Peptides against a protein of PDB entry 3C2G. Designs and how they scored, part 105

Target 1, 209 residues: chain A of PDB entry 3C2G
Amino acid sequence: IRTFDLLGLLLHDSDAIDGFVRSDGVGAITTVVQYPNNDLIRAGCKLLLQVSDAKALAKTPLENILPFLLRLIEIHPDDEVIYSGTGFLSNVVAHKQHVKDIAIRSNAIFLLHTIISKYPRLDELTDAPKRNRVCEIICNCLRTLNNFLMMWIPTPNGETKTAGPNEKQQVCKFIEIDILKKLMSCLSCEGMDTPGLLELRSTILRSFI

## One batch from the design tools (peptide; made by RFdiffusion4, then SolubleMPNN)

Design b2_p22_3_s1 (from b2_p22_3, 11 letters changed)
Fold by OpenDDE base, seed 2:
Structure b2_p22_3_s1 (fold): chain B 209 residues (1-209), chain A 22 residues (1-22)
Amino acid sequence: as target 1 above (209 residues)
Amino acid sequence: MEEARLARQRQAMLENTDSELS
């Protein structure tokens, strides 16, 4: 745990982060978080989040890492783990088609819906830190969804991937009223990526119209 | 929400039963 904290303090520049990633740092963290200790899992996932935007990740095979992480956040009720894990997912799928494909094949769309669905409404949370964390988690999930949906929106050049029938069905679950309400509630949270949420709204509209 | 309540309870149980690691 302290090692992860120390690493987090040392990895502030992009070159150091890239060096860590190139040295299979993500794999190392993934190995450590396999131990059934919540504090260790929290620290490891937090470190994953910290390196999740590294350029070196584009060259890192994620075929084993992503399914593991998705399973971890599926079964673990810890908000900090879910926050870090969904944040990691959101960042690694950004602008990386092959990573999006791995995530989708690993049932990420359904998982994102499950995560959002299992949290209470933000207005039911009286504890501000908890409310903010839940909002951040939902935003991470929705940002990830936006990244997936963008693949299936026709580009001006006419080149678009088509979502499979299963993916379409899973995406349709996000138009549930409770999900939409949670999306809208996130817009009221201070410090949230309002432009990103508005983009998602637009993407959803383009996906379903 | 009952499911969310159960999830929070499970989280609390994990936090209370965690062993100290270096």
Scores: peptide ipSAE 0.015, ipTM 0.476, DockQ to the pose 0.022
Fold by OpenDDE base, seed 5:
Structure b2_p22_3_s1 (fold): chain B 209 residues (1-209), chain A 22 residues (1-22)
Amino acid sequence: as target 1 above (209 residues)
Amino acid sequence: MEEARLARQRQAMLENTDSELS
């Protein structure tokens, strides 16, 4: 735990972060968080989130790391772990087709739906810190979904990838009224990525037209 | 059902470990 805290302090600039990632720092963290301790897992996942924007990740194999993290989020009920993990996922799939494919094959779409469905409506949460954290988690999930959906939108001059039948079925679950209400609730939260949520709404509409 | 069982087992292990390390 102390090591992760210290690393978080040291990894304050892009060069340090890239150096850490090039030295298989992500793999090292994922190895450590296999130990069944909540504080350790929280600290490790938070550190993963901190390095998730590193340019060096583009050259880092995630074939073993990403499925492990997805499984960790799936079985762990901790909001902080889910927040960090979904944030990591959102960042690493951005503009990386290979990583998107790994995530989708690892049942990420279903997992995202499960996570969003687990939480109550934001208007039912009276505690502001809890409400904000839940909103952030939902936003991370929806941002990740947006990145997946964009793969299947026809481009004027490009060959469009087609979603498999299972993926299509799983995506259709996100137009459920409960999910849409949660999306709209996030738009009303202060400090949220409103432009990103509006982009997702547009992407969803385009995907179902 | 099995996934829920595994989740509960994981949670119990985590709680026990936290208690030992506190």
Scores: peptide ipSAE 0.022, ipTM 0.564, DockQ to the pose 0.018
Fold by OpenDDE base, seed 3:
Structure b2_p22_3_s1 (fold): chain B 209 residues (1-209), chain A 22 residues (1-22)
Amino acid sequence: as target 1 above (209 residues)
Amino acid sequence: MEEARLARQRQAMLENTDSELS
């Protein structure tokens, strides 16, 4: 636990982060978080989040890592783990078609819906730190969804990937009233990625009209 | 149902491990 905390403190510049990733640091973390210790899992997932935007990740195979992380998020009832994991997911799928495909094959769309559905409405949360963390989790999920949806929007040249029937069905769940209300509630929270949420709203509309 | 069972099982394992480390 202390080792991960120390590593997090040392990884404060992009070169150090890239060096860690090139040394299979992501694989090392995923190995360690397999141990049933809550503090260790939290620390490991937080470290994953810290390195999730590293340039070196473009050369890192995620075929084994990403499905494992998705499963960890699915089964671990911890807001900090879910926050870190969804944050990692949102960053690694950004602008990486191959990683998006791995995530989708690993049932990421359904998982994102499940996560959002499990949390109460933000207006029902009186504790500000809890409310903010829940909002951040929902935002991470929705940002990831936006990255998926953008693959299926027709380009001006008429080239587009088509979502499979299962993916289409899973995406349709995000236009449920409860999901849309949670999206709107996040727009009212200070310090959130309002431009990103507005982009998602636009992407959702474009995907269904 | 199965996912909820697995979540509870993992939570129990985590709690047990934390108790052993304390």
Scores: peptide ipSAE 0.018, ipTM 0.573, DockQ to the pose 0.018
Fold by OpenDDE base, seed 1:
Structure b2_p22_3_s1 (fold): chain B 209 residues (1-209), chain A 22 residues (1-22)
Amino acid sequence: as target 1 above (209 residues)
Amino acid sequence: MEEARLARQRQAMLENTDSELS
């Protein structure tokens, strides 16, 4: 734990972060978080989030790392782990088709729905820090979904990928009224990525209407 | 009524897990 804290202090600039990533730092963290210690897992996932937008990740194979992280956030009930993990996911899939493909093959779409579905409505959370954290988690999930959906929207030149039948079925779950209500609730939270959520709303409309 | 019951159940589950993980 103290080691991750120290590393977090050192990783304050892009060059240091890239150096860490190039040295298989992401793999090292994923190895450490395999130990059944909640504090260690939380600290490790937080560090993953801190390096999740590193340029060096574009050259890092994520075929083993990403499925492991997805499994971790699937089975771990800790909000901080889920926050960090979904934040990592949302950042690494952004603008990276190969990473999107790995995530989708690893059942990420279904997992995102599961995560959102497990949380109560934000209006039922009276503790502001808890409510904000839950909102951030849902936003991370929805941003990730947006990145997936964008692959299947035709570009002006007519180029588009086609979603498979399983992917379509999983995506259809996000138009459930409960999910849409949670999306709308997130729009009302302070400090949230409102533009990103509005973009998702637009993407959903373009995908289903 | 069922939605409210499910919401309360989810809230209780999250509170219990938070207590176990603290």
Scores: peptide ipSAE 0.006, ipTM 0.322, DockQ to the pose 0.021

Design b2_p22_3_s2 (from b2_p22_3, 10 letters changed)
Fold by OpenDDE base, seed 2:
Structure b2_p22_3_s2 (fold): chain B 209 residues (1-209), chain A 22 residues (1-22)
Amino acid sequence: as target 1 above (209 residues)
Amino acid sequence: MEAEREARVRAAMQQSTDDELS
């Protein structure tokens, strides 16, 4: 735990972060967070978030790491773990089609829906720190989902992948009434990615229906 | 945080506008 905290304090240099990642630091963290210690899991996931935009991750195989993290998020009700994990996910899938494919095959779309669905409405959260953290989690989910959707939107060059029927079904769950009500409750939250929310809805309606 | 989506959406919107103006 203290080691992860120290690493989090020291890894502000991009070269140091890249060095850590190149040394299989992400794999090391995922190994450590397999132990049933909540503080260790929190610290490890936070460190993952801190290195999640490292350039060296483009060369790091995530076939085993990403499914593990997704499972960890799925089974852990801890806001800090979910925040860090969804933040990691959102960063690693950006500009990386291969990583998006791994995440999608690992049921990431459904997981994102589950995460959003399980949290209360933001307007019902009176504790500001809790509300802000949940807002950030939802923003991470939205960013990730929007990045997924962009794989299936036709580009000007006409090259696009077609979403499979299962993926399409999972995506369409985000326009169901219950989740829409939840997402609409986020619009008043300071720091909410309102444009991203609106784009998600628009993209689903235009391209998936 | 990496923002892939916004860049592509903006590009698509710009292209649509350009097509309408041509």
Scores: peptide ipSAE 0.022, ipTM 0.532, DockQ to the pose 0.058
Fold by OpenDDE base, seed 3:
Structure b2_p22_3_s2 (fold): chain B 209 residues (1-209), chain A 22 residues (1-22)
Amino acid sequence: as target 1 above (209 residues)
Amino acid sequence: MEAEREARVRAAMQQSTDDELS
């Protein structure tokens, strides 16, 4: 725990972050968070989030790392782990087709649906810090989902991949009435990614029905 | 969180194209 805190303090500039990533820092964190210690897992996932925007990450193989992180998010009912993990996921899939493919094959779409589904409506959360954290998690999920969906949006001048039947079914779950009601409850939350929510709904309705 | 929203740009371009075709 103290080691991750110290590392977090040292990673204050982009060059230090890139140096850490080039030295397989992401793999090192992933190895450490395999130990069943909640504080260690929280600290490790937070550190992953801190380095998730690193340019050097474009050259880092994520074939083993990303599925592990997705499983970690799935099995830990910890808002801080989920926040950091979904934040990491959102950042690493951006502008990276290969990473999107790894995440999707690792059942990321369904996982994101599960994450949103497990939380209560935001308007039912009276604790402001809790409500804000849940809102941030949902925003991370929306950003990630939209980045996935863009793979299958037809372009006039480009070959677009077609979503498989399983992916299509998983995507369509986000327009079911119960999940829509939950997502709509987020509109009243300060800091909600309302554009992202509208993009998700619009894209599904236009391209996946 | 500095993830760029590539999806927004693509969706906007697609919507513009759809509007032109309508």
Scores: peptide ipSAE 0.025, ipTM 0.567, DockQ to the pose 0.064; fails the geometry check
Fold by OpenDDE base, seed 1:
Structure b2_p22_3_s2 (fold): chain B 209 residues (1-209), chain A 22 residues (1-22)
Amino acid sequence: as target 1 above (209 residues)
Amino acid sequence: MEAEREARVRAAMQQSTDDELS
C-alpha cells in the first residue's frame, strides 16, 4: 500500500509514467491486486488510473490485463475500485480499436450496464462526496460506452464495422425504460457528463434500433 | 485532452450519420 502511494508520488510526469509502463508496471500492479486485501486493491487500482493515459500503453498488450480488471470491478462493491477501474478502462480504450475489442469481448458493455444499474439515483444521494464519486463512475461508464459505439458509427468515408447481434443487444439495454429513468435522473446533478449521456442515447436510437 | 479529442471525433461521426439519415 505504502509502496503504491510512493510510486504515485513519483509518477507525476509523463516520462516517469511511460518508464513505469515500459517496465511492465501495469502487469506488476495487476499481479499485486490479486491478493485479497481491499486496501491494496484500492491503492493498486488508483495507480492504474494514474498511468492509464500513458503513451507507452499503446505498446503494452492488454489482452490479459483488461479481462482481469473487468472481473475485479465486477466482484468488488468498492466505489474507489470501481471509480479507478472504470477510469482506467475509459482511458485505455480511447482511440484504440484493438483495446475496445478486447474490452467488448470481455463483456465490458454488460458490466457497465450492471455498474450503472447498481447505484441509486444521484438525486437520492445526500452525501456530497458519495454523490460526486458515483457521478464520476457513471461519467467514466458513459465515456467508455460512447467510445465503444464509435466502432459502429459510419464515418464520412462510408467505412464502418457492423456490431454483432450480441453487442447490439447489450447496447440496446441502455435505452430500456428503467436504465433511462436512472440516467435521466442524473441530468440535474452537477458534474454529470450530460453531453455524453445525450450522445449515448442519441447514438443508440439512431444507429442501433 | 484525449477525452475532448475523442468527443470531437464522435460528434463528427454522429453528424455524418445524421446527414445520411436526412
Scores: peptide ipSAE 0.022, ipTM 0.541, DockQ to the pose 0.070
Fold by OpenDDE base, seed 4:
Structure b2_p22_3_s2 (fold): chain B 209 residues (1-209), chain A 22 residues (1-22)
Amino acid sequence: as target 1 above (209 residues)
Amino acid sequence: MEAEREARVRAAMQQSTDDELS
């Protein structure tokens, strides 16, 4: 924990972050968070989030890192771990088709559905800090999902990848009545990514059914 | 940190193309 805190204090600028990433810092974090210590896992995931936009990540193989992180999020019902993990995921998949493919093959779409489904409706949360954190998690999920979906949206040139049957089925789960009701309940929440929410729904209805 | 959402840009480009073809 103290080591991650110290590292967090050193990683204030892009050059330091890139240096850490080039030195396999992400791999080092993932090794440490394999220990069954919740505080260590929180600290490690937070540090991952802090380096998730690093330019050097474009040159870092994520084939072993992403599946591990997704599994970690799956088994830890901790808001801070889920926040950091979904934040990391949303940042590393942006503009990186290869990384999107790794995440999707690692069941990321279903995991994101599970995350959203397990949280209470935002309008039922009276504790503002809790509500805000859940809102941020949902926004991370929405951003990630929309970035996945873009791979299967036709380009102006008519070129597009086709979603596999499993991916299509997983995507269509986000327009089922129960999840839609939950997502629609978020529209009135301050800080919600309303454009992203509407984009997700519209894209699924237009391109996946 | 918040990365750019690519899908919104693509959707906007597609909408513009569709409007031009209508």
Scores: peptide ipSAE 0.026, ipTM 0.560, DockQ to the pose 0.063; fails the geometry check

Design b2_p22_3_s3 (from b2_p22_3, 10 letters changed)
Fold by OpenDDE base, seed 1:
Structure b2_p22_3_s3 (fold): chain B 209 residues (1-209), chain A 22 residues (1-22)
Amino acid sequence: as target 1 above (209 residues)
Amino acid sequence: MEEEREQRVREAMLKSTDDELS
């Protein structure tokens, strides 16, 4: 834990972060957080988030890392772990089709649905720090989902990919009445990515129905 | 910054979709 904290302080510039990533730092963290200690897992996931924008990640194989992280998020109810993990996921899939594919094959879409579904309505959370953290988690999920959906919507040149039936089913889960009500209840919440939320709904309705 | 670029790409794609559907 203390080591991760120290590393977080040292990894303050892009070159240091890239150096860490090139040295399989992400793999090292994922190895350490396999130890069943919540504080260690929190610290490790936070460090992952800190390096998740690294340019060097484009050259880092994530085939073994992403499934592990997704599983970690799935089995841990810890908001800090989920926040860091979904933040990491959102950043690493950005502009990287092959990483999106890995995540989707690893059931990321369904997991994100599960995450959003498990949290109460934001307007029911009276504790501001808790509400803000949950809001950030949902925003991370929305960003990730919207990034996934770009795979299956027409490009400006008219090219498009078709989602498989399984992916389509997973995506359409986000327009079911129960989750829609929950998502719509977030629109008035401070800090909510309202454009992302509206984009998700609009894209699903236009391209997946 | 990466998210901003991603958003611009997404917006362009959505616009293309809207144009196609109109």
Scores: peptide ipSAE 0.011, ipTM 0.464, DockQ to the pose 0.071; fails the geometry check
Fold by OpenDDE base, seed 2:
Structure b2_p22_3_s3 (fold): chain B 209 residues (1-209), chain A 22 residues (1-22)
Amino acid sequence: as target 1 above (209 residues)
Amino acid sequence: MEEEREQRVREAMLKSTDDELS
């Protein structure tokens, strides 16, 4: 735990972060967080988040890492783990088609829906730190989902990829009434990614219905 | 910076989609 904290403090520049990633640092962290220690898992996931925007990740195989992390988020009822994990996910899928594909094959879309669905409405959370953390988690989910959807909408040059039927079904779950009510409750949160929310809704309605 | 770039690309894609659907 202390090692992860120290490492996080030391990895303050892009070159150091890239060096860590090139040395299979992400794999090392994911190995460590397999131990059933909540504090260790939290620390490891936080470190993952800290290095999740590293350019070196483009050359890092995530076929084993990403499914593991997704499963960890799925089964671990910890806001800090979910925050870090969804943050990691949102960053690693950015501009990386192959990583998006890995995540989607690992049922990431459904997982994101599950995460949002499990949390209470933000307007019902009276504890500000808790509310803010949940808001951040939802923002991570929205950003990730919008990054996924970007694969299946027309590009400026008219090119597009077609989503499979399963993916379409999973995406369409985000416009069901219950989840929409949940998402709308986020609008009162100061840190809410309102543009991302509106983008998600608009994209689904226009491109998937 | 990377997120901002991706946002711009996404906005452009959405605009393109809107133009096609109009």
Scores: peptide ipSAE 0.010, ipTM 0.466, DockQ to the pose 0.070
Fold by OpenDDE base, seed 5:
Structure b2_p22_3_s3 (fold): chain B 209 residues (1-209), chain A 22 residues (1-22)
Amino acid sequence: as target 1 above (209 residues)
Amino acid sequence: MEEEREQRVREAMLKSTDDELS
């Protein structure tokens, strides 16, 4: 655990981070967090988040890493793991269609729906630190979802990939009444990505119905 | 920075979608 913390302290500049990633650092972390220790998993996921925007990740195969991380998030009801994991996911899918494809094939859309659905309404959380963390998690989910949807919205040239029927169904789950009520409850919360929320809803209503 | 770039691309695509739907 302390080793991950120390590594995190050393990985503060872009060159160091890229060097770590080029040396298969992400794979190494993923291997270590397979050990069933909650503290180790938290520390490892936090370190993953710290390097998740590295340029070197564009050259890193994520076919094995990303499905594992998604599964890890799925089975751990830990706010810190979920925060770090969704943050990592959001960063690695940015401007990388092949990574988006890997995530979507690994049931990421449904997972994000599950995450949002399982958390209580933000207005029901009286503990400010808890509320803020949940808010950040939801924002990570929204950003990731919006990044996914970009693959299926029309481009200026009129050419776009068509979402499969399963993907469309998964996307449309985000406009069901229960999840909408949950998301609407977030609008009044400080720190919420309100534009991202409105974008998600608007895009689904315009392009997926 | 990457988020800003992604947002710009998204906004451009959404604008294109709106133009097609209008």
Scores: peptide ipSAE 0.011, ipTM 0.470, DockQ to the pose 0.071; fails the geometry check
Fold by OpenDDE base, seed 3:
Structure b2_p22_3_s3 (fold): chain B 209 residues (1-209), chain A 22 residues (1-22)
Amino acid sequence: as target 1 above (209 residues)
Amino acid sequence: MEEEREQRVREAMLKSTDDELS
């Protein structure tokens, strides 16, 4: 734990982060977080988040890492783990269709739906730190989902990938009444990515119905 | 910076989609 904290302090610029990633730092973290220690897992996931936007990740194979992280998020109902994990996910899929494909094959869409569904309404959370963390998690989910959806939106050059029937079904779950009520309840919350929320709903209604 | 780039791309794609669907 202390080692991860110290390492995090050293990774204070983009060059250091890239150097860490090029040295298989992500793989090293994923190895360490396999130990059943919650504090270690939290620290490791936080470190993953810190390096999640590194340019060097474009050269890092994520076929084994990403499914592991998704599983970790699934089995650890810890806000800090979920925050860091969804943050990592949202960053690594950006502008990387092959990474999006890995995530989607690993049932990421359904997982994100599950995450949002399990949290209480933001307006029912009286504890500000808790509410803010949940808000951030939902925003991470929204950003990730919108990044997934853009793969299936026609481009100006006429190229588009067709969503499979399973993916389409999973996406359409986000416009069911219960999840919509949950998402719409977030609109009035400070810090919520309201544009992203509206974009998600709009995109689903326009392109998936 | 990356999020901003992604947002710009997404906005452009959505606009194109809206034009196509109109």
Scores: peptide ipSAE 0.010, ipTM 0.456, DockQ to the pose 0.074

Design b2_p22_3_s4 (from b2_p22_3, 12 letters changed)
Fold by OpenDDE base, seed 3:
Structure b2_p22_3_s4 (fold): chain B 209 residues (1-209), chain A 22 residues (1-22)
Amino acid sequence: as target 1 above (209 residues)
Amino acid sequence: EEEERLQRVREASLQNTLEELS
């Protein structure tokens, strides 16, 4: 625990972060978080989030890392792990089609649906720190989902990848009545990415039905 | 070749440090 905290303190500039990533720092973190220690897992995921926007990640193979992280998020119902993990995911898939493909093949769409579905309504959370953390998690999920959907939106240049039948089915789950009620309950919450939420719904209705 | 060797040494050192502190 103290070690990851120390590493986090050392990674205070972009050059240090890039140096860490180039030295397979992401692989090192993924090795350490395989130990069954919740505090270590939290600290490792937080460190992953801190390096998730590093330029050096564009040259880092994520084929083994992303499936592992997604599994970690799935099996650890810890808000800090989920926050850091969804934050990492949202950053690494941005503007990287090959990374989106890895995540989607690893059932990321369904996982994000599960995460949103399992949390209470934001308007029912009276504890402000908890509500804010859940809000941030949902925003990370929305950003990731919208980034996925962009791959399948027809562009004027005509070359768009068609969503497979399984992906289409998984995307359409976000317009089911129960999840819509959950998402609509978030609209009035401070800090919610309301534009992202509306974009998700609109894109699904226009392009996937 | 030498830069690749140095990178491997740095990676191994980082991994060992993380394992010792775990």
Scores: peptide ipSAE 0.014, ipTM 0.488, DockQ to the pose 0.022
Fold by OpenDDE base, seed 5:
Structure b2_p22_3_s4 (fold): chain B 209 residues (1-209), chain A 22 residues (1-22)
Amino acid sequence: as target 1 above (209 residues)
Amino acid sequence: EEEERLQRVREASLQNTLEELS
C-alpha cells in the first residue's frame, strides 16, 4: 500500500508517467492487485487511474490487462475500486478502436449496465460524499458507453462497422424503463454529465432501434 | 537478455512487496 502511494507521488509529471508505462508499470500493478487485499486493490486501481491517460499506453498491449481489470470491477463491490476502474476504462478506450474492441469482447457493455443498475437513485442518497462518488462512477460509465457507440454510428461515407446482435441487445438494455428512471434521477445532481446522458439516449434511439 | 533480467527483478520486487503486506 505505501509503495503504491509513494509511486503515485513520484508519478506527478507526464515524462515520469510515460517512463513508468514503458517499463511495463501497468502490468506490474495488475500483478500486484491479484493479491486478495482490499486496501492493496484500492491503491493499485487508483494508481492505474493516475496513469490512464499516458501517451505511452498507445503502445502498450492491453489484451491481458483489460479483461483482468473488468473482471476485478465485476466482482468487487467497492466504490473506490469501481470509480478508479471505470475511470481507467473510459480513458484508455478514448480514440483507440482496438482497445474498444478488447473491452467489448470482454463484456464491458453488460458490465457498465450492471454497475449503473446496482446503485440506488441519486436522489435517494442523502450523504453528499457518497452521492458525489456514485455520480462520478455513472459519468465514467456514460463516457465509456458513448465512446463505444461511436464505432457504430453511420458516417456520411457509408462505411461503418455494424454492431453484432449481442452488442445491439446489450446497448438496448440502457433504454429499458427501470434504468431510464434511474438515469433520469441523475439529471438534478450537481456534477452529472447531463450532455453525455442525453447523447447516450439520443444515439440509442436514433441508431439502434 | 537484459529485458528478461529486468522482468525477473520486477517479479522478485513485487513478490517481496506482497510478502511485506501479508
Scores: peptide ipSAE 0.015, ipTM 0.469, DockQ to the pose 0.019
Fold by OpenDDE base, seed 4:
Structure b2_p22_3_s4 (fold): chain B 209 residues (1-209), chain A 22 residues (1-22)
Amino acid sequence: as target 1 above (209 residues)
Amino acid sequence: EEEERLQRVREASLQNTLEELS
């Protein structure tokens, strides 16, 4: 834990972050967080989030890292782990089709649905810090989902991949009435990525139905 | 110059810490 805290203090500039990533820092973190210690997992995931936008990640194999992280998020009901993990995911999949593919193969779409479904409605959360954290998590999920969907949106100048039947089914889960009601209830919440929410809905309705 | 020095110290510290984690 102290090690991750110290690392976090040192990783305040892009060059240091890139250096850490080039030295397989992400792999090191994932190794450490395999220990069943919640505090360690929190600290490790937070550190992952801190380095998740590093340029050096483009050269880092994530085939073993992403499935592990997704599993951590799945089994830990901890808001901080989920926040950091979904934040990491959202950053690493951005503009990286290969990384999106890894995440999708690792059942990320379904996981994100599960996360959103499990949390209470934002308007039912009276604790402001909790509400804000959940809002951020949902925003991370939305950003990630929208990034996934971009792979299957036809572009005028390019061949797009077609979503498989399983992926299509998983995506369509986000327009089911229960989750839609939940998501729509977030539209008026401060800090909510309303454009992202509307984009998700619109994209699903246009391209997946 | 001082910022560069601090950056080098941070990088060295990170490397050492990472080596300990490996």
Scores: peptide ipSAE 0.015, ipTM 0.458, DockQ to the pose 0.031
Fold by OpenDDE base, seed 2:
Structure b2_p22_3_s4 (fold): chain B 209 residues (1-209), chain A 22 residues (1-22)
Amino acid sequence: as target 1 above (209 residues)
Amino acid sequence: EEEERLQRVREASLQNTLEELS
């Protein structure tokens, strides 16, 4: 725990972060968070979030890391873990097709649906810190989803990948009435990625139905 | 087997990191 806190303090510039990542820092964190200590898991996931935009991640094999993280998020009912984990996920999949593929194969789309589904409507949360954290989690999910969807949207060059039937099915779950109601409840939340929400909805309706 | 190898690498990396911070 203290080590992660210290690392977080020391990793204050991009070069240090890249150095840490190149030294298998992400793998090291994932090793540590395998221990059944909630505080350790929180600290480790937070550190993952802190390094999640590192350029060196493009060279980091995530084939074993992402499935583990996704499973961790799946089984931990901890907002801080989920926040950090979804934040990490959203950052690492950005602009990296191979990482998106790993995440999708690891059932990330379904997991994101599960995460959004498990939280109450934001308008039902009276505790501001809790509401804000849940809002941030949902934003992370939306950003991740939009990053996935862009793989299947035609580019100006006319090139596009085709979503598999399973992926299409998983994506279409986000236009079901219950999840839509929940997502719509987020629009009034301060800090909500409203453009991302609208993008997700529009993309699904236009390209996946 | 490959996973075990990767785990060993991660453990070693972690240990090195911890030592550097100690």
Scores: peptide ipSAE 0.018, ipTM 0.503, DockQ to the pose 0.022

